Peptides against a protein of PDB entry 4CIC. Designs and how they scored, part 198

Target 1, 148 residues: chain A of PDB entry 4CIC
Amino acid sequence: KVSTKGHYGVQAMFDLAQHFGEGPVSLKSIAERQGLSEPYLEQLIAVLRKAGLVKSVRGAQGGYILAREPRDIKVGDIIRVLEGPIAPVESVSQDDPEHSLKFDFSVTKSVWEKVKKSIEEVLDSITLADMLKDAEEAQMAQGYMYYI
Target 2, 147 residues: chain B of PDB entry 4CIC
Amino acid sequence: KVSTKGHYGVQAMFDLAQHFGEGPVSLKSIAERQGLSEPYLEQLIAVLRKAGLVKSVRGAQGGYILAREPRDIKVGDIIRVLEGPIAPVESVSQDDPEHSLKFDFSVTKSVWEKVKKSIEEVLDSITLADMLKDAEEAQMAQGYMYY

## One batch from the design tools (peptide; made by RFdiffusion4, then SolubleMPNN)

Design b2_p26_8_s2 (from b2_p26_8, 9 letters changed)
Fold by OpenDDE base, seed 4:
Structure b2_p26_8_s2 (fold): chain B 148 residues (1-148), chain C 147 residues (1-147), chain A 26 residues (1-26)
Amino acid sequence: as target 1 above (148 residues)
Amino acid sequence: as target 2 above (147 residues)
Amino acid sequence: LKPGLLDGNGNDVGAEEVKDPAFTLA
């Protein structure tokens, strides 16, 4: 499972992408649109800001903006910032030397590495710009369904 | 992350695959080989048995065997039995009707569905027989490094 | 719904410093 942190982080970043070029967006407005608690969003935005994915703008109309264009932010970048490296299985601590790397462990590890790679490839193939495009296409499709 | 349950479940099933055709394997022996607690393994095996992936054999030399050939058990089958459907994101309960399916929610959902599909494809592409083959190849490679 | 990594049982395993690897396939 993508953590709640990763999920909401992608939602918040997508909201910022939808408003890209319109100026700073308040955390309150993002929280309201995305159904997030403002305090939780503050924590997410702090991490995203520290990682350089988001910029803060000060002033009466201050808030947050994407630090890069939507096409230059992958979903994988957001997830790595929020959750760290995609690890399909917790590395059982290598620290017990007596648990000799049983041959069985290496094979099972390779399965999880294949899963990891597949997830990374998918998440790195999707940008915020791709998500914006998908949103536009879905809005157009809904608009057409009301006219039929 | 694959849960500890999924991880250890795959390890236990792989151990049973390595001994497939040799007769019943005791939970104790699996636990010792896989570095698992026997009580934890009992819980895993109970689930796997209920799902029909494992059979119990009774008697003095009783234990467990795979219910199917290693080639007929996908890693995805094991994970689905132990963890349920692969869900990249917990479906936030659809139950709050006032959270109108905001358009944004549909797009983010599609991202996670793509991830889900990718994981399923990988896990369904790997059988216990594939894992056995990989193990044999790795053993041969280690044998050649020592010579 | 408490923000946190849910374990395979849906329990919020608090942020102990174990860098909770991102994707829990739970």
Scores: peptide ipSAE 0.029, ipTM 0.762, DockQ to the pose 0.180; fails the geometry check
Fold by OpenDDE base, seed 1:
Parts: structure tokens; sequence; C-alpha cells
Structure b2_p26_8_s2 (fold): chain B 148 residues (1-148), chain C 147 residues (1-147), chain A 26 residues (1-26)
């Protein structure tokens, strides 16, 4: 599962992508549109900002913008920033010698590495621009259903 | 991340696959070889047994065996039994109304569905027989490095 | 050692409490 952090992070970044070029968006407006708590969104945005995916604009009409164009931000980039490297298996903490997977059989590890690679390939194949396009296509499809 | 439950479940099933055709394997021997606690393994094996992936044999030489051939058990089958359906996103517990993803935008959901599908395809493409083959190839490669 | 499932926040929620399905990206 993608963590709640990753899920909401992608959602918040997508909201910023929908408003890209329109100027700064307030955290309050993102929170309201995306159904997120404002305090939780503040934490996410702080991490995303530090990673250089978003910029803060100061002033009365201040807020946040994407730091790069939607086409230059992969979903994988957002997930890596928020959650770190995609690890398919829990790192058995080195510190518990009894549960040291002594026989982390190279074979079982290889299964999880294949899963990791597959997830990375998918997430790195999807940009915020791709998500914008999918949203536009979905809206057009809804519009046509009302005219039939 | 694959849960510890999924990881150890695959490891235990792989141990049983390595001994397939040799008769029943004791939980103690699996636990020792795989570096698992015996009580934890008992819980895993109980679930796997109920799902029909393993069988228990009674007697002095009793233990567990695979219920099917290694080629007929996918890693995906093991994971689904132990962890349920592969969900790419945490199901926001319906019970916390404050964190109800009101706007699960169809678009964000589609991203996670693509991830889910990709994981399922990988896990359903790997059998215990494939894992046995990979282990044999790795052992042969080690043997050649010593010559 | 409680078999920990890491929740989506990377917290070990323990094997018993994780009702929800398999692959958590931690």
Amino acid sequence: as target 1 above (148 residues)
Amino acid sequence: as target 2 above (147 residues)
Amino acid sequence: LKPGLLDGNGNDVGAEEVKDPAFTLA
C-alpha cells in the first residue's frame, strides 16, 4: 500500500498541478478541495518544499506553486520525497540480532526486488501532466454523458 | 513494503517447496532454517493451512507439506492468503470520518490501481517452482566461483 | 518481537492490528 502520506502527497501535488500557471494556491484551498486536514497538509507541503517540488510565495495572495512544470514531476518523485526509497520488504532492523534474517535467501530477496522495480517503473512512468490529461478526459466523458 | 507476514510467509512456503516430495517437515526445522520464531511460524502455517496451501501430516514424523506442487503456487497466492487483496493505498478506514478521502479523485485512484495491477502481475508471474529454479541457478553459480 | 507491520507512516503497527491488505509502501 502507498502510505496515507504518499497518497495525500500525490493528491496535494495534483491540486497544485491543476492550478499551475494561475498563481499561488493557499493551503486552506488545497485542504478544502482535497478533503485534507490543513495541519496534515502543512507537514506534507513542508517536506515537498524542502525537496524542491513546491515553492512558497509570500504576500496577501501568497501560497504554494509547483516548483517545476507538471510534466517534469513524476509520481515516483513525490513518493520518494515523502516516503523515501521504495522498499518492497521491511528492513529487518539490523539491531535485533534474533530476528536478523540470517537466511535472507537471495531468492526471496529477488522476488521483492522484482516487485520494487515494477512499482518504480509504474510510478516513474506517470507525471502530473499525465494525471492532468486523465482528469480532462474524465471531465469530457462526463460532459458527454449529460448530453445523451 | 511487503509486510513481515507476507515476507516470512513466502520464506516458509519456499522452505516447504525445497523439501517437496521428501515428506513432512517440522515447524521447528523450518523456523531454524528460515530464522523465524516458531510461534510466529505456527500462526503463518495455520493461515496457510486453512487456505489450502499447506497440509499437516500427523505422527512421529509429522509436520507440514505443500498442498500443491510448487509450480501450482504463485507468490501472489501466498500474499493474498496472508495479507488479503493487494491494495496499493491504505484503505482509509471508513470508520474515521475525519480522514474519509471525500475526494478520492478518480485520477489519483487510477494511479494506485496501476501500481496494484503491476504488483499483482509480478507476484502472479512467480511460482515456488520459479524460486526453486533461481535457487538452483544461484548454487551452481557459487559452485563455479570456487573452481 | 512483535511482528511489526509498518503502517503507511513507517510506524510498526504490529501484525495483529494491521487489518488492511499487503503491500504498504512505507
Scores: peptide ipSAE 0.032, ipTM 0.763, DockQ to the pose 0.110; fails the geometry check
Fold by OpenDDE base, seed 2:
Structure b2_p26_8_s2 (fold): chain B 148 residues (1-148), chain C 147 residues (1-147), chain A 26 residues (1-26)
Amino acid sequence: as target 1 above (148 residues)
Amino acid sequence: as target 2 above (147 residues)
Amino acid sequence: LKPGLLDGNGNDVGAEEVKDPAFTLA
C-alpha cells in the first residue's frame, strides 16, 4: 500500500499543480480542498520543500508553489521524497548470511525486484502535467454527461 | 510493501514447488529451509490450504503438497489468497461523499489504479514454474563460476 | 476511520513513525 504520506503527498502536489502559475497557495486552502488536516499537511510540505519540489513564498499572498513545472515532477519523484526508495518487500535483514546464501531467497527476491521495477516505471511515467490533463479530460466528460 | 505474510507465503509455496512430485513436505522441513518459524508457517499454510493452493497429506510421510502444478500457480494467486486484492492505497473510506466528489480525488485514485494494474500484471505473469526455472538457471550460473 | 497503513494482518498501524518509509505494497 502507498502510505498515507505518499497518498496525501501526491494529492497536495496535485493541488499545487492545479494552481501552478496562479501564485502561492496557502496550506489552509490545500487542506480544505484535499480534505487533509493542516498540521499533517505542514509536515508533508516541509519534507517536499526540503527536497526542492515545493517553494515557500513569503508575503501577503504567501504560501507554497511548485518548485518546478508540473511536467518536470513525476509521481515517482514525490513518492521517493516522501517514502524513500520503492521497496516492495522489507529488506529481510541480510544479517543472516546463512539464509542469504539459499538459492530460494535469491529467486524470491527477483520476484519482488520485478514488482519494484514495474511500480517505478509506472510512477516515473506519470507527471503532475499528466494528472492535470486527466483532470481536464474528466471534467469535460462530466460536463458532456450533464448535457446529454 | 508486500507484507511479511505475502513474502513468506511465496517462499513457502516456492519450497513446495521445488519438492513437487517428491511427495508431502513437512512444515518443519519448509521452516528450516526457508528460515521461517514453524508456528508462523502453520498459519500461512492453513490459509493456503483453505484457498485450495496447498493440500494436506496424512500418513507416515504426511505433510503438504501443492494442490496444482507449479505452472498453474501464479505469484498473484498466492498474494491474493494471503493478502486479498492488491490495493496500492487504502480505500480512503468512501464514507465522506463530499471528498469523493472532488475531481482531484478521482485523478489521484487513477494513479494508484495504474500502479495496482501494473503490480497485478507482474505478479500474474510469474508462476512457480517460472521461479523454478530461474532457480535452475541461477544454480547453473553459480556452478559455472566455481569451475 | 483514519486511512491507516494496514499491516498484512489488517491492523491499522496508525501514523506511528513507520521507520522504514519504503513504498509498502500491502
Scores: peptide ipSAE 0.031, ipTM 0.769, DockQ to the pose 0.136; fails the geometry check
Fold by OpenDDE base, seed 3:
Structure b2_p26_8_s2 (fold): chain B 148 residues (1-148), chain C 147 residues (1-147), chain A 26 residues (1-26)
Amino acid sequence: as target 1 above (148 residues)
Amino acid sequence: as target 2 above (147 residues)
Amino acid sequence: LKPGLLDGNGNDVGAEEVKDPAFTLA
């Protein structure tokens, strides 16, 4: 499962993408729209800012903006920043040294590497621009259902 | 990440696949080969047995066998039995009702559904027979490096 | 960044307590 951190991070970044070009968005407004606590969002935004995915703008109309265009930010980039490298299996090896999987059976590892690769390919194939497009298409589809 | 339960479950099932047709394998022998605690393996095997993926054989040479041929058991089947449906995102909704993701933004959900589908496709494309074949190929490759 | 199962609060709950989540992208 994507952690709550990854999930909310993608939501917050998507909200910033929807407002891209409109100027800075306040954390309060993002929190309200996305149903997030403002303190939790502050923590997420701090990490995303440090990674260079968002910029802080100071002033009366200050807030946050995407640091790059939505097309230049992959979902995979957001997840890697918030959660680190996508690991399909918990490395059991770190916490219980006694249950060191002595035989890291190359075959079982290969299964998880295939899963990892598949997840990475999916997340790296989706940009914030793709998400914006999907949202527009969904809105159009809803609009058409009301006109029939 | 696949849980430890899923990971060890696949290892245990793969061990049983390697011994498929040789008769029942003791939990002790599986535990020793796979580096698992026997009590933990007992819990895993109980779940796998209840799901009909393994059978218990009674007797002096008793133990466990695969309930089906290795080709008829997908990695996805093992994972679904041990961990339930593959969910790419934790449903945040259960523990903190106040942080109900009010807007299950259809778009974000769609991203996770794509991830889910991709994982399912991979895990359902790999059988225990495929894993056996990969193991044989790896052994052959190692054998050829020594000659 | 420890590859841990992060709970909804971002805490590493470790492999033992995670009752339900099959695939944790952590």
Scores: peptide ipSAE 0.025, ipTM 0.757, DockQ to the pose 0.111; fails the geometry check

Design b2_p26_8_s3 (from b2_p26_8, 8 letters changed)
Fold by OpenDDE base, seed 2:
Structure b2_p26_8_s3 (fold): chain B 148 residues (1-148), chain C 147 residues (1-147), chain A 26 residues (1-26)
Amino acid sequence: as target 1 above (148 residues)
Amino acid sequence: as target 2 above (147 residues)
Amino acid sequence: LKPGLLDANGNDVGEEKVEDPAFTLA
């Protein structure tokens, strides 16, 4: 599973992408739209801000904006910031030298490395701009279903 | 992360694949080779047996064998048996009707579905026979480094 | 480890008894 942190982080970043160019979005408004608690979102946004994916804007219309264009933010970037490197398995402590010598351990590890690579490739292939496009397409498709 | 259960399940199944055709392997011997606790392995093997991936052999030389040839067991099969369906995200309860209507939820869900599909494709592309082959290749490569 | 939404620290923060996911990205 993607952690709750990763999942909600992508949701929050996507919400900011939908409002990109409209100015700063309040955490309250993101929380309400995404069904997140404000305190939890504050923690997520703090991490995302520290990583330079979001910027805080001060003032009466203060809030948060994406620090880069939606096309320049991959889902993989968000996940790496929130969760760190994608690890499909817990690194069994390389510190057991007896396990490191076992041929079997290397082969099983290679399976998980293939999984890791595949996940990374997928997450790095999807930008917030791609998500926005998918959103527009789905909205158009729903609109057509109501007019037929 | 793959659960410890999935990880150790694949290790145990791979150990059984390495001994495929040699007869029943004791849980003790698997545990010793794979660095697993016997009690934990007993629980894993019970699930794998119930799913029909392994068979128990009774007798003085009793133990476990693969129920199918290594080529007929995908890593994905092992993972699905031990962990259930690959879910990249917790299904946020579809029961919140307010979330189901939000366009944002569908798009974010599609990202995780793409991840799921990718994981499934990888795990379903790797058999225990492929792992055996990779094992043989790595053993040969190590053998050549010592000469 | 119980299937849960892991927090950043690897703790299960998910209240819901969600089935053990085959893969946790965190």
Scores: peptide ipSAE 0.023, ipTM 0.758, DockQ to the pose 0.090; fails the geometry check
Fold by OpenDDE base, seed 3:
Formats: C-alpha cells, sequence, structure tokens
Structure b2_p26_8_s3 (fold): chain B 148 residues (1-148), chain C 147 residues (1-147), chain A 26 residues (1-26)
C-alpha cells in the first residue's frame, strides 16, 4: 500500500506541475481539483514546503508553486519527504518491541531489501515531467479515439 | 513497510522450508526459533493451511509441513495468501469513501501500478529454495571468516 | 504496521485506520 500521505502528496505535486509556469496556485483550487480536503492539503504542503519542494507566494494572487522544474522532482523525492526513507521492513521491528525478532534472519531481511531497492528504483525513475508527458499522451490518445 | 503479517508469514514459511523433509514441525518450535508468539503463529498457520501452502500432520510427532517443495513456493505466493493481492493503491480508495478520489488521475495510478508490478516481479522471483540457498551461502561465508 | 500519515520520524500520525497493508512505501 502506498500511504494516503504519499498518494495525496504525489497528486498535489502533480497538480502544481500541471500549472508550472502559470504562477501561484491556491490550496483551495488544488484541493478542489484533486478531491482533497483543504486542511489535509495544508498539512501536506507545509511538509513539502519545509523540504523545499514547493514555495509559497504571498499576495492577492498568492499560493504555491513548485520550487524546482518538474523534471528536477522525482516521485521518490516526494515520497521520501512525506514518508521518510522507503523502508519495507524497518517498522516491523519497531512496532512490537516485545516480539524481539530474535532471528531477524539475514535472509528474510534480504528479501525486503530487494523489494525496497526495486521500489526506490521505480520511484526515482519517474519525474513530475514524466508524469506530465504521460498525461499529455493519454489526453491525445483520448482525443484521437473520438475522431475515429 | 511490509506488514507484520507478511513478514512473520515469510519467516514461518522459511522455518518450515529449513525443516522440509525432516517431518512435521511443532508450532511451538517455530515460534521459539522465529521469535513469534505461538497464538499469532497459530493464526498465520491457519491462513497458510487454508490456502494450501502448509499441511497439518496429526499425532505425537504432529505439527506442520510445507505442502509443496520450497522451490514451488514463491515469496509472492505467501504474501498474496496473507495480505491479498499486492495492491499499492487500492486501499487508498476504499478507506475513505467520502473522499471519492474524483480525479483518480490515470497518471498517478500508473505510478503506483509500476510500483506494484516491480514488487510483484521481485517477490515472484524469490522462492523458499532461493532463500535456503542464500542462508547456506551466508553460513558458509561466516564459516570461512573464522578460519 | 498501520499505514498512516507517518511523520518525518516514522510515527504514524494518520487518523485513518488504514489496515496494515502488505507493503506500505513508508
Amino acid sequence: as target 1 above (148 residues)
Amino acid sequence: as target 2 above (147 residues)
Amino acid sequence: LKPGLLDANGNDVGEEKVEDPAFTLA
């Protein structure tokens, strides 16, 4: 499962990417487009801003913008900011201290490390620019289907 | 995060793989070796048994065995049995029906589908036999470091 | 592991009882 935080964080960042270069976007407008609660989005944006992925613009046309170009923001960067290190296994050892996994068998750890690495590779291979391109291609494909 | 259920399920199945061909293993012995509570292990084993990954043997030397050879059990099979389909995103849509992800943007879904596919490929590429081999190699490597 | 809003410290801050998924990214 992708956490709700990671999922909505990627959605919010993607919305900002779609408006990149058009100026600041209000949290309200992002929330409305992405189907997010505004209070929840405020919390996400606060974290993303602190991490330097987004910037706040003040004034009548104030709001948020991406702090970097869409090509310079990986999905993995967003996830790491919101959720921390992609750790498939680390939380298993923390949640039940009484179940000291005595034999935290190196072998079972290695399975989860392989999963971790695979997830990291995927998320680090996808930028917001790649997502924009995929969206454009999908829209074009839909447009062509209506002309056939 | 791998769920506790998935993690401990793989550990329990790996313990059974290490004893494959030696006869039935008691839940108590698995619990002791793997650092699991016996009641929790009973719940896991019940699910794994129902899915046909393990068999119960009755009698004085009763317990559990793998239902198939270690080479015929993927880590992905264990995870799917315990946790259901590896669904990175599906749970996000179910938990808050009022937050109808209106724009379940095909693009964001595609990101998570790529993650799903990657996880599935990894977990389906690893068998209990591969894990046994890795354990043997690790033990040999440790043995050679002491010489 | 409850998939929740994890804070930067890995603490579950999410109000939603998301069932412990097989794999959370966090």
Scores: peptide ipSAE 0.019, ipTM 0.763, DockQ to the pose 0.111; fails the geometry check
Fold by OpenDDE base, seed 4:
Structure b2_p26_8_s3 (fold): chain B 148 residues (1-148), chain C 147 residues (1-147), chain A 26 residues (1-26)
Amino acid sequence: as target 1 above (148 residues)
Amino acid sequence: as target 2 above (147 residues)
Amino acid sequence: LKPGLLDANGNDVGEEKVEDPAFTLA
């Protein structure tokens, strides 16, 4: 599972992409549109800002903007910033050195590396611009269903 | 991340695959070879048995065997039995009905469905027989490095 | 003392069990 952090991080970044070029968006407005708590979103945005995916704009019309164009931000970039490296398996904590014989079963590890690679390929193939396009196509399709 | 349950489930099933055709394997021997606690393995094996992936053999030489040939067990089958459906995102619990406006953002959901599909395709493409073959190839490659 | 995530006001926003950030297949 993508963590709640990863999921909501992608939602928040997508909201900022929808408003890209319109100026700064307030955390409150993002939280309201995305169904997120403002305090939770503040934590997400702080991490995303530190990673250089978003910028804070100061002033009366201040808020947040994407630091790069939507086409230059992959979903994989967002996930790596929020969750770290895509790890397919939990690192079994080495806390019990005697019984945590990491039988580094090369074969079982290779299965998880294949899963990791597939996830990375998918997430790195999707930009915020691709998500914007998909949203526009979905809205157009809904508009046509009301006229038929 | 694959849960510890999924990871160790695949290890236990792979151990049973390595001994397929040799007769029943004791939980103790699997636990020792895979670095698992026997009580934890007992819980995993109980689930796998209920799902029909393993069989219990009774007797003095009793233990567990694969219920099917290694080629007929996908890694995806093991994961689905232990973890349920592969869900790329946690279902945000609807517990707060007021604030869990499931903005079913169709677009963000579609990202996670693409991830899910990719994971399923990978896990369903790998059998225990493929894992056995990979182990044999790795052992042969190590043998050649010592000469 | 695990550093609690403090809000902007320095309140410990309780351990929302950020369930493990890993792509758990589960």
Scores: peptide ipSAE 0.025, ipTM 0.766, DockQ to the pose 0.157; fails the geometry check
Fold by OpenDDE base, seed 1:
Structure b2_p26_8_s3 (fold): chain B 148 residues (1-148), chain C 147 residues (1-147), chain A 26 residues (1-26)
Amino acid sequence: as target 1 above (148 residues)
Amino acid sequence: as target 2 above (147 residues)
Amino acid sequence: LKPGLLDANGNDVGEEKVEDPAFTLA
């Protein structure tokens, strides 16, 4: 499962992608459109900003913009920034020493590594530009269904 | 991340696959070999048994066996039994109604559905027999490094 | 990647009895 942080981070970044080239977007407007709490979004945006995925613009019409073009931001980039490296298996908390017999049986580890790789490949194959295109196609399809 | 339940479930099922055809394996022996707590393994095995992935054999030399051949058990089958359907996104706990404005923006949902599908495809492509083969190949490779 | 169940407020709702989220894609 992608964390709530990753999920909402992708939503927020997608909202910024939809407004790319229109100037700075306020956190309030993103929060309202995406159904996010503004305080939660502030935390997400702070991380994304620190990672160089978004920029803050100061002033009365200030807010946030994407730091790169939508085509240059992968979903995988967003997830790695917000969640860190995709870990296929929960790190057994080292704290219970009795269960720490990490017989990391090499074979079972390899299964999870295959899963990890597959997820990384998917997330790295999708850009914010791809998401924008998918949204446009979906809107056109809905529009055509109302005209038929 | 795969849950600890899924991880250990796959380990336990793999241990049973390694002993397939040798008769019933005790939970104690699985627990010892896999570094699992016996009580935790009992819970996992109970679920796996209920799902028909393992069988219990009663008696002094009783224990558990795979209910199907290793080739007929996918990793995905084990995971679905233990964890349920692969959910790509954490279910936002419905408990905070204010944030339940699931603007499930169709596009973001589609990203997670792609991830889900990819995981399912991987896990359904790997059988316990494939894992056995990989283990044998790894052992042979280690053996050849010592010769 | 611990699935941080962040609550709606962005608080890491710690290890409450999160039903073992199946595949937590971290």
Scores: peptide ipSAE 0.022, ipTM 0.759, DockQ to the pose 0.096; fails the geometry check

